# Peptides against a protein of PDB entry 5H65, part 33

Target 1, 294 residues: chain A of PDB entry 5H65
Amino acid sequence: QYLERTPLCAILKQKAPQQYRIRAKLRSYKPRRLFQSVKLHCPKCHLLQEVPHEGDLDIIFQDGATKTPDVKLQNTSLYDSKIWTTKNQKGRKVAVHFVKNNGILPLSNECLLLIEGGTLSEICKLSNKFNSVIPVRSGHEDLELLDLSAPFLIQGTIHHYGCKQCSSLRSIQNLNSLVDKTSWIPSSVAEALGIVPLQYVFVMTFTLDDGTGVLEAYLMDSDKFFQIPASEVLMDDDLQKSVDMIMDMFCPPGIKIDAYPWLECFIKSYNVTNGTDNQICYQIFDTTVAEDVI

## One batch from the design tools (peptide; aimed at target 1 V203 Y218 D244)

Design b2_p10_8_s1 (made by RFdiffusion4, then SolubleMPNN; from b2_p10_8, 5 letters changed)
Fold by OpenDDE base, seed 2:
Structure b2_p10_8_s1 (fold): chain B 294 residues (1-294), chain A 10 residues (1-10)
Amino acid sequence: as target 1 above (294 residues)
Amino acid sequence: MTFPSVLEIS
């Protein structure tokens, strides 16, 4: 619906919830560093989590690599298995399970690999060559997802994560329920394995000023605001540069706010209860950076 | 009078 522009001074006096159209300048924003603005959000329980760092993943995969693949779980109707013994001093055993489509191994660009005992480096190398990689471990009766603290699915440079709280993990053989074993859509994989996928989101706080008042508006968005997927930005220097340029345009360094561009956007107010304290918060919604900005 | 904006409303 159409909304008339409302000055911030008027908005600040009104009760929530309401929707507004505003025209304001971005005085400042937090966090300043892009990598700090990207979080993982559960659409079900609404928890926000940090994206694991490389060091975090190294530890997880190193721990997983201490376990020996179970021979009894190799070479099923679902996958063909190949085992390597590393040449390092520990002599780790790494199992790669190639998932078949109706008993036939697909081409590399359509193949899902189940990796058991691999390091982050090894997994990344494989994910660059093959369509999809799932880190797994040997369970009692079947292969299982290694750990939800690590990606449940890696496709190229994209790491797909699941919610530990909301997921009820099922064994790897449940991938049999997928009719198409070539495309490996993340949501389908998640569903088959009982995973509630987390969403990459930009999480930022904008301080907006229209000359009549100042308010802080919350931005939580996956791909609409910047027209850049939060899921890709951490692994793509060009996308990072684009976001930085956009923010620099909103908040030009070295100049006064009087010269800042005017931003026209939607914000909604909502009530938040913190103990006995009630406060009104604001969130940006249904707003997109113009295509010709950069 | 129309003012330019760097944002577009969906």
Scores: peptide ipSAE 0.015, ipTM 0.470, DockQ to the pose 0.033
OpenDDE base, seeds 1, 3, 4, 5: peptide ipSAE 0.014, 0.015, 0.015, 0.015; ipTM 0.460, 0.466, 0.457, 0.454

Design b2_p10_8_s2 (made by RFdiffusion4, then SolubleMPNN; from b2_p10_8, 6 letters changed)
Fold by OpenDDE base, seed 3:
Structure b2_p10_8_s2 (fold): chain B 294 residues (1-294), chain A 10 residues (1-10)
Amino acid sequence: as target 1 above (294 residues)
Amino acid sequence: MSFPSVLEIS
């Protein structure tokens, strides 16, 4: 895609929608904290949500752990079940269901675990060992996903979330529809369970200045802009450092804007109505940080 | 003279 460079002063005078190529400096950006810039986005209804914090998940899993696993739902053709009783005063029961592939238990690194009654800590430990974990509960006739407010699938350190608005949950036995019960592709799992998966996205506002004008441009991107997956950044210190370094390069602290690097990017304008006010907004698209910077 | 950019258009 090719567009001629347009100065910001000219862009600010034009009607939306339009696409532009610009060359500008990043005067400032928001939010300043990386963890605040990572959101969950539904590709269907376009709702933006906060990534649940550990404390939020603790509450959900603690609540789930108060429920006793139904013995009648254990050991099906789909999974083998094991039950543990915790040594705590409450004697909490935890059920782990090992999903089989064609009646055979896969290798541990390829085995999907369905966890019933586990705490966040226990689930995280199991996800690190077995790679794939789904928090579940006993339904009336089958195991069911525990709660869409929690991850529907945990793979290693990656939490996969679903949209409450767009999902129509199906019972766990629908995993039988998956031909490959070893790879556990998140999208396939989601489809089988009637889940619309949410996407991790970086959400930031860039204040751009080219000397002729200043405009704010919205960045919503999953993995293209930084060449770093938003889904992994919160759980990886090195990735966090990389993003921070990039932003520090764009906006060097303690340095005047005159010394800031020039950025070339695409922006598109669009109309937004807030009550009686009609505003033109801008969004960055089809732009990537150069590899030499990363 | 063209100034270098730290971004690339994709």
Scores: peptide ipSAE 0.027, ipTM 0.476, DockQ to the pose 0.054
OpenDDE base, seeds 1, 2, 4, 5: peptide ipSAE 0.020, 0.019, 0.021, 0.027; ipTM 0.481, 0.478, 0.481, 0.487

Design b2_p10_8_s3 (made by RFdiffusion4, then SolubleMPNN; from b2_p10_8, 5 letters changed)
Fold by OpenDDE base, seed 2:
Structure b2_p10_8_s3 (fold): chain B 294 residues (1-294), chain A 10 residues (1-10)
Amino acid sequence: as target 1 above (294 residues)
Amino acid sequence: SSYPSVLEIS
């Protein structure tokens, strides 16, 4: 798309909503810590949520691990079940349900595991060995998702979360509706289980300065701006370093802004009203870090 | 872009 370049001083005087093309320097940005910039966003209710910390998950799974798997729910047409008993004082029982494809157990790299009573550590170990893992619990008539505060699906190091507000959970047997029971696409799993999946997003505020004016622009993006998935960055040191490098390039520490690179990007203005307070805000859109920078 | 930039407009 084409937009005429507009100086920030002119933009600051105009009413919203409008779209602009700008050329400016990144004076500063927040938050400075990358992990603080990664949030979960609901595409339906648009709520922004924090990515649960490991400690939060530990508590959830620890609580789930206190529950005994219901024998009546084991070994259905959908899955084969295996039970382990830990050797600790509690004698905790862990059930792993291997989801079948047309009555046949798939290969380990294509298999979905339903884990009942597992700790975070155990779940993570299994997710690294098998294709996909869903933490579950014994419901009244069927296995059910354990808790939407925890991932509804774990694939490798990726934790998929659902929106508590927008989801209407359905029991595990609804996975039968999936034709392909080998790939386990997160969106398909979510749909089958009545989950509105949350999206990992980078959420940052850029302070932009072109010498004529200064404005703050909001960045909310999943994978286009940095060309790095927000869903993966928290679990990958190299990706984290890449983002840090990019931001250091845009806003190099220890030097004056005069030496900063010029950035071209799109921003859109919009109105925000809180009671009697009316404010014009700006958001970056349709902008990507140049390939030679990445 | 007519000027060097570390960003690309999509």
Scores: peptide ipSAE 0.027, ipTM 0.537, DockQ to the pose 0.036
OpenDDE base, seeds 1, 3, 4, 5: peptide ipSAE 0.026, 0.025, 0.026, 0.020; ipTM 0.522, 0.528, 0.519, 0.532

Design b2_p10_8_s4 (made by RFdiffusion4, then SolubleMPNN; from b2_p10_8, 5 letters changed)
Fold by OpenDDE base, seed 3:
Structure b2_p10_8_s4 (fold): chain B 294 residues (1-294), chain A 10 residues (1-10)
Amino acid sequence: as target 1 above (294 residues)
Amino acid sequence: MEYPSVLEIS
């Protein structure tokens, strides 16, 4: 698909929706902090949510850790259970359920752990040693996902979240529907448990200026624009540095806009209604940072 | 006239 380049002054006069190819400089962007630009997006209801902070997770897991694992739910055909009592003053009970593949325990690097009563620190430690971890709690008749406010699946340093609004949670035994109980694909786990997985996205507002006009363009992208997954950037210092370098290149600090690089990209216009007010907004799409920039 | 760009159209 080819679009002729259109100056911003012309775009600003046109009705929406339309698609444009533009050439402009990035005068400024927001938010300035990378961590503030990473959000969770639901592909179904399209709600944007904040990535939970460590403190939020601590509270959830601390609450879960106050519950005693139900002995009746241990050691099923799906998983083998091990119980530990912590050495703290409260003697907290922690249950780790090792999910089996057709009755056989997989290797550690392909094993899914269900953790009941673990703290964030303990869960993170286990997720670094094992392939996958799901925080769970004892339900009435089965293990259940602990809380959708926390990750439903942790793989290494990646936290997978689900949409509270769109999900209809099912009990942990529904993992039996998965034929392959070794790879633990997040989407498959989510489907089995009735979870609508949230997608990590970069959310930014670009102020674009081509000398004829200025407009704000919305950027919501998971892994195409920066060629860096939003799902990994928060936990990887190198990826964070890369994004920072890219943005510094687009908007060099201490340098006037005249020296800024020209950006060529696609934007689409769309109508937004806010009460009785109608406005036209713009979104960047099908645009990627050049490989030689990284 | 072609202008340099640090972005690519996908």
Scores: peptide ipSAE 0.028, ipTM 0.602, DockQ to the pose 0.035
OpenDDE base, seeds 1, 2, 4, 5: peptide ipSAE 0.006, 0.000, 0.016, 0.026; ipTM 0.370, 0.331, 0.421, 0.574; seed 1 fails the geometry check

## One batch from the design tools (peptide; aimed at target 1 E50 V203 M204 D244)

Design b2_p11_3 (made by RFdiffusion4)
Pose (drawn by RFdiffusion4):
Structure b2_p11_3 (pose): chain A 289 residues (1-273, 279-294), chain P 11 residues (1-11)
Amino acid sequence: QYLERTPLCAILKQKAPQQYRIRAKLRSYKPRRLFQSVKLHCPKCHLLQEVPHEGDLDIIFQDGATKTPDVKLQNTSLYDSKIWTTKNQKGRKVAVHFVKNNGILPLSNECLLLIEGGTLSEICKLSNKFNSVIPVRSGHEDLELLDLSAPFLIQGTIHHYGCKQCSSLRSIQNLNSLVDKTSWIPSSVAEALGIVPLQYVFVMTFTLDDGTGVLEAYLMDSDKFFQIPASEVLMDDDLQKSVDMIMDMFCPPGIKIDAYPWLECFIKSYNVTQICYQIFDTTVAEDVI
Amino acid sequence: SSLTTQMKQLL
């Protein structure tokens, strides 16, 4: 009834901060390599970070495999422990600690594992069969998180990361403070270990064109615009294909802008200290499938 | 803001 759209030339003449409903074509976008759009964002210090690569994580987990699990830290009231020996793996030993709930191991889909000396591949397989996995190492007096460079919790396809700057790391026995040992809410796990969780976000720069003007608008969201969770997309081939197809739909390579579909959205202007723009309250996924 | 500068630099 009152759906009206503001041309870009009118927006460029105005001061910030304001909000606009617009319709424009996506002339171009960055990043050209879409996997680079997935960033980690700390809600406490507002710092953006890259997600560690497989090679980065492999280095951490292989380095963890050189250390011997300490027998003194095995079989507590918090967890049962089991050590596996290996062959042709530089004498590697793998420790898996099964976390109890009131002195009893829960079902595998509710059971959290702590693992010393495991590979990324093994941890991912364990994450399918069990509730979740925390990579750990034998500290002086207690088990401790392996490294904040690696995920503090792998749950399903989500690798949860913490902020190195904002976190004050606590040892594993502090998991006793969790209300139960079956729900394993990632924020609750992070609080018990003194970790400030990072948030996954899609970060992209859109060049919008409606024929009256041209404008650069940022995309920064976790799951609204695509209806694809940024927290899952790097570990899910189907979700990656969906992002590829949506961006190919709005901005197909090689063909002209005349043939592109329109992008209906809101944008907000704001002062940086020049005026910048950002997409908000917008989804392409509700009308596109 | 500082966040916007970071976004620009990263991309």

Design b2_p11_3_s1 (made by RFdiffusion4, then SolubleMPNN; from b2_p11_3, 6 letters changed)
Fold by OpenDDE base, seed 4:
Structure b2_p11_3_s1 (fold): chain B 294 residues (1-294), chain A 11 residues (1-11)
Amino acid sequence: as target 1 above (294 residues)
Amino acid sequence: SSLAQQIREHL
């Protein structure tokens, strides 16, 4: 970027919208807890949503398990079906559909599973063994996605979610439109099923101080700021530690702000109008902290 | 199938 550094005191006097390069100390940030800073963002309607908790998913899958798989929907050209009775106290019937590639069952690492009646724990275990898992239910004429409040696709430890507002769900047979039924690219799966995929983002508010002034700047970023994907951080302890280390570096606990490192970043100002009140807000953009430490 | 056997281990 070719922007000159501007002191915060000067920025605070200017009209929006504008872009700035700044050098400031991170006086404080919110939320303090990493899990509270990770949200889901719709690229179409721009709604921010909370990442569902395990308890929320347990309820959804428990409800799904109360439904009986439709025998008429088993063993299609798209998938081979098997039914198991669980050994647990519930004795549930679980239907698993193995998606085929051109009529051939793939290897486990290439196989997409469609699951009816599985628990969160069972689904998560299977997602680590197979390529992907989609929680489904028996619809009137075809299998359908279980619930957009749950992941539409689970790959390893990554849960892919869809926007309820922007999605228009299509039946599972629409997966036939995929040329390659081995890689299971989330965006391709979403497109086939009429889903607008949500994006994991870090959402934080930074209080920045350069000694001339103080301003609050909003951070919404998927993978640039920390060079860590927001989609992976909640399920990886090492990535969580890395983010915590970065934040502790810029805002160390128990140390005076005079000893804080300088953060270089880009911010943009924008106008927000609430009734008669006009406010100028700031957002961090195009910033990577690993490159901006001075 | 080998796939079905693998699933049985996780249910």
Scores: peptide ipSAE 0.153, ipTM 0.873, DockQ to the pose 0.013
OpenDDE base, seeds 1, 2, 3, 5: peptide ipSAE 0.149, 0.134, 0.136, 0.135; ipTM 0.871, 0.866, 0.867, 0.867

Design b2_p11_3_s2 (made by RFdiffusion4, then SolubleMPNN; from b2_p11_3, 6 letters changed)
Fold by OpenDDE base, seed 3:
Structure b2_p11_3_s2 (fold): chain B 294 residues (1-294), chain A 11 residues (1-11)
Amino acid sequence: as target 1 above (294 residues)
Amino acid sequence: SELAKQIRELL
């Protein structure tokens, strides 16, 4: 996708839609806080959502823990069930369902847990020891996903979310359709359960200045721009530091823009209608900063 | 089971 470099002043005069290659300095960006720049994006309806905070999840799981597991739904061909009483003062009952592969319990690193009544902390701890965890509740005839406001799948430190608008949830027994019940690929799990998975994305607004003009460009990217997955950054301090370092490199605090490095990137213009107002907006695309530093 | 033991330690 070779494009000749176009100065911002020229771009600002042109109609949309068009694609450009630019070389500009990052005058500023927003939001400044990394966690605020990470969103969930639906590939189907394109809605952007906030990543739920720990407090949000705590509430959801606390509510879930108030429900009593249905004994009739325990121990199916798909999973073996066990109930624990927590050691805490409350002595909550937690039901854990160990998903079997062809009727056999797998090793922990290959095992999917369905958990009913667990706290966020407990679920997270389990996700570090088992392959994956799905928060569930007892439905009428089968286990069901607890709530799409919470992760439908927790794998390691990654929380996988689904779109409430686009998903048509199916019961847990639909996991039987998965041939491979060891790797627990998130997309496969989502498909089996009727979930449209949300994508973690970095969402930022860059103010770009090449000396001829100033342009605001929108960044929505999952893993290409920083070469860091948005899905992992919130849970990894080193990745956070890396992103911060990159941003500080292009937009160093405490110095004048004249000393900023040049950023080479691709931007596309597009029309946006807001009421009676037509506006041309710009979005960064197909850009990796690690490779485009000049 | 070993799995149950692991869970018991976490809950």
Scores: peptide ipSAE 0.232, ipTM 0.877, DockQ to the pose 0.013
OpenDDE base, seeds 1, 2, 4, 5: peptide ipSAE 0.224, 0.228, 0.230, 0.224; ipTM 0.872, 0.874, 0.875, 0.874

Design b2_p11_3_s3 (made by RFdiffusion4, then SolubleMPNN; from b2_p11_3, 5 letters changed)
Fold by OpenDDE base, seed 4:
Structure b2_p11_3_s3 (fold): chain B 294 residues (1-294), chain A 11 residues (1-11)
Amino acid sequence: as target 1 above (294 residues)
Amino acid sequence: SSLAQQIRELL
């Protein structure tokens, strides 16, 4: 649908909900730090939450390492198990389960590992050599996902998280339902394990000024706005630099707003009621800045 | 196994 450009002064006078195409300068934005703008979003309950920090994960995995792997759960039709005792960490036991495809161990690049008692560092190293890693624990009858506060699936540098509120966890043997046990698709793994996957999103507030008025608009976007996946940006310095460059281009430090480039975007208005106060808020949607600048 | 050996080298 084609929308004509509307000045901010006109938009500010209109009732919500409506959609607009605008051309404005990015006067300012929040948060300024990229890592603060990346959040996890549940598509079902719409909860926004912080991406767990390394320190948070360390605690979870340290706690997991205090639990002893159950010998009865080793070597099933689904996986082959190996247990190591560490020499340098007070004899910590680490169990690794290699998920099989039709009874055959796959190549490392196709292999899913289930790990008990691994540290974050160990898990990260394994995720770089194998297709995927799932942190698990020994349940009563089967292996189970360790904790939804940690990734349910790690693929390379990407940590996949699940919603604690919306997920109803199932045991690891439910991975048997997957026909293809070589391409571990996160959504398929999540479905098998009863997990509602969280989505990485950029969450930012833009102050937009077109000379006729000033408007605050909310951005929640996974991969369209910057043409950079929010799921990858925290683990890739080059992607971080790219986002920073884009933001610096639209809102250059030390430069007056009169010299700022114009940003073209779509915004939608919506009503928010806070007690007796009714406010009209604005959200950026269906916008790619790369198309406007490059 | 080759896979187990790879893990042993990482741990």
Scores: peptide ipSAE 0.127, ipTM 0.839, DockQ to the pose 0.013
OpenDDE base, seeds 1, 2, 3, 5: peptide ipSAE 0.109, 0.125, 0.125, 0.104; ipTM 0.830, 0.840, 0.837, 0.832

Design b2_p11_3_s4 (made by RFdiffusion4, then SolubleMPNN; from b2_p11_3, 5 letters changed)
Fold by OpenDDE base, seed 2:
Structure b2_p11_3_s4 (fold): chain B 294 residues (1-294), chain A 11 residues (1-11)
Amino acid sequence: as target 1 above (294 residues)
Amino acid sequence: SSLAEQIRELL
């Protein structure tokens, strides 16, 4: 849809909800640190969550490693099982279940591993060699997902998380319903296991100034605004640098706002009730920043 | 190498 450019002073006088096209300078933004701006968003309940830290995951997997794999759950039609004893002083037992495709073990690049008792470090190493890894535990009658506080699926360096509130977990045997057991599409895996997948999003607050007025607008975007996936940025130094460069370009430190580049974007207004206070808020939408536009 | 052998090297 086409929208004519509207000055901020005019927007600030109007009732919500409305959509606008604006041209403004980014006076400031928060949070300043990239890792603080990346969140997990549930598309169903719309809850925003923090991305778990490495330390959080360490605790979860450490706890999981204290459990002994149930022998009765090994070697099913879905997977072949192998147990290793680690060389550390604790001598942990790690069970790995190799998911089969039509009864045949696939190649490593197509193989999904179910792991019991692995540390974060071990799991990460495995995820770099195999297609995917799911941390699991022995349930009553079947393997089950270990914990939704940890990734339900790890592919390379990408951790896929599920919503604790919206998910109704099903046992691992439900992976049998997947027709394609080679690509291990996260959404398909999630559906099979009753998981509502969370989405990585950039969450930032922009203070915009066009010389006629100043307003605060929120950015919640997964991959459009920066043309960088929020799901990948935390694990890629180059992507992090790119985001930092973009933000520094729009909001350069130590320079007066008069010299800032213009940002063209779409914003929508909406009403928010906070107790007795009714306020109008603004959100950036359908906007991609391009370096050549500046 | 087998899948199992690949894992053993990483654990």
Scores: peptide ipSAE 0.231, ipTM 0.882, DockQ to the pose 0.013
OpenDDE base, seeds 1, 3, 4, 5: peptide ipSAE 0.225, 0.227, 0.229, 0.223; ipTM 0.883, 0.883, 0.884, 0.882

Design b2_p11_4 (made by RFdiffusion4)
Pose (drawn by RFdiffusion4):
Structure b2_p11_4 (pose): chain A 289 residues (1-273, 279-294), chain P 11 residues (1-11)
Amino acid sequence: QYLERTPLCAILKQKAPQQYRIRAKLRSYKPRRLFQSVKLHCPKCHLLQEVPHEGDLDIIFQDGATKTPDVKLQNTSLYDSKIWTTKNQKGRKVAVHFVKNNGILPLSNECLLLIEGGTLSEICKLSNKFNSVIPVRSGHEDLELLDLSAPFLIQGTIHHYGCKQCSSLRSIQNLNSLVDKTSWIPSSVAEALGIVPLQYVFVMTFTLDDGTGVLEAYLMDSDKFFQIPASEVLMDDDLQKSVDMIMDMFCPPGIKIDAYPWLECFIKSYNVTQICYQIFDTTVAEDVI
Amino acid sequence: SYTFSSRSRSR
């Protein structure tokens, strides 16, 4: 009834901060390599970070495999422990600590594992069969998180990361403070270990064109615009294909802008200290499948 | 302004 759209030439003449409903074509976008759009964002210090690569994580887990699990930290009231020996793996030993709920191991889909000396591949397989996995190492007096460069929790396809600057790391026994040992809410796990969780976000720069003007608008969201969770997409081939197709739909390579579909959206202007623009309250996924 | 990594990821 009262749906009206503001041309871009009118927006460029106005001061910030304001909000606009617009319709424009996506002339171009960055990043050209779409995997680079997935960033980690700390809610506390507002820093943006890259997600560690497989090679980065492999280095951490292989380095963890050189250390011997400490027998003194095995079989507590918090967890049962089991050590596996290996062959042709530089004498590697793998420790898996099964976390108990009131002195009893829960079902595998509710059971959290702590693992010393495991590979990324093994941790991912364990994450399918069990509730979740925390990479750990034998500290002086207690088990401790392996490294904040690696995920503090792998749950399903989500690798949860914490902020190195904002976190004050606590040892594993502090998991006793969790209300139960079956739900394993990632924010609750992070609080018990003194970790400030990072948030996954899609970060992209859109060049919008409606024929009256041109404008650069940022995309920064976890799951609204695509209806694809940024927290899952780097570990899910189907979600990656969906992002590829949506961006190919709005901005196909090689063909002209005349043939592109229109992008209906809101944008908000703001002062940085020049005026910048950002997409908000917008989803392409509700009308596109 | 937002920037992006020079490194590439595999599928």

Design b2_p11_4_s1 (made by RFdiffusion4, then SolubleMPNN; from b2_p11_4, 6 letters changed)
Fold by OpenDDE base, seed 5:
Structure b2_p11_4_s1 (fold): chain B 294 residues (1-294), chain A 11 residues (1-11)
Amino acid sequence: as target 1 above (294 residues)
Amino acid sequence: APTYSTREWSR
């Protein structure tokens, strides 16, 4: 798709919606902190929410750990169960359910664990050792997902979240519908459990200036703009450094804007109505940083 | 000032 370059001054005079190719300098951006720019986005209801912090998860799992695993739900055709009683914390019961593939336990690097009554620390330790972990609780007739405020699936350092608004949760036995019980693709797990997966996205506002005008453009992107997955950046120091370097290159601190690099990107305009007020907003789309920048 | 190019990607 080819669009001619349009100066910002011309764009600012036009009605929405339209698509543009621009060449501008990044005068400034918000938020400045990387962790503040990473959000969770629902592809269905389009709700944006914060990525839960460790403290938030601690509370959820601590609360879940107060419940005793139901013995009747242990050792099914789907999973083998192992129970621990902690010496501390008033003898807390922790259940680990090892999901089987056709009645056989997979290797640790292919195994899905259902964790009942585990703390965040315990869950994280297990997720680092095994392929996948799902925090669960004992329901009336089956194991159920613990809480959509916590990850429904943890794979290594990746936390997969679901939308509370759009999800219609199904019990754990619905994992039986999965033909392959070794790879544990997050989308497949979500589908089986009635979860609408949330997407990690970078959310930023760019103030762009080409010398003819200034406008703010919204950036919401998962992995295309930076060529870095938003889902991994918070847990990887090298990826964080890369993003920071890119932003410093685009908007170098302590230097005058006249010395800033020019950025070429696509923006689209759209109308936003707030009561009686109509305004035109802009969003960056179909844009990725070039290899010479990375 | 230098110019950094971006590439259009297809969804």
Scores: peptide ipSAE 0.056, ipTM 0.714, DockQ to the pose 0.027
OpenDDE base, seeds 1, 2, 3, 4: peptide ipSAE 0.047, 0.052, 0.051, 0.046; ipTM 0.697, 0.716, 0.701, 0.696; seed 1 fails the geometry check

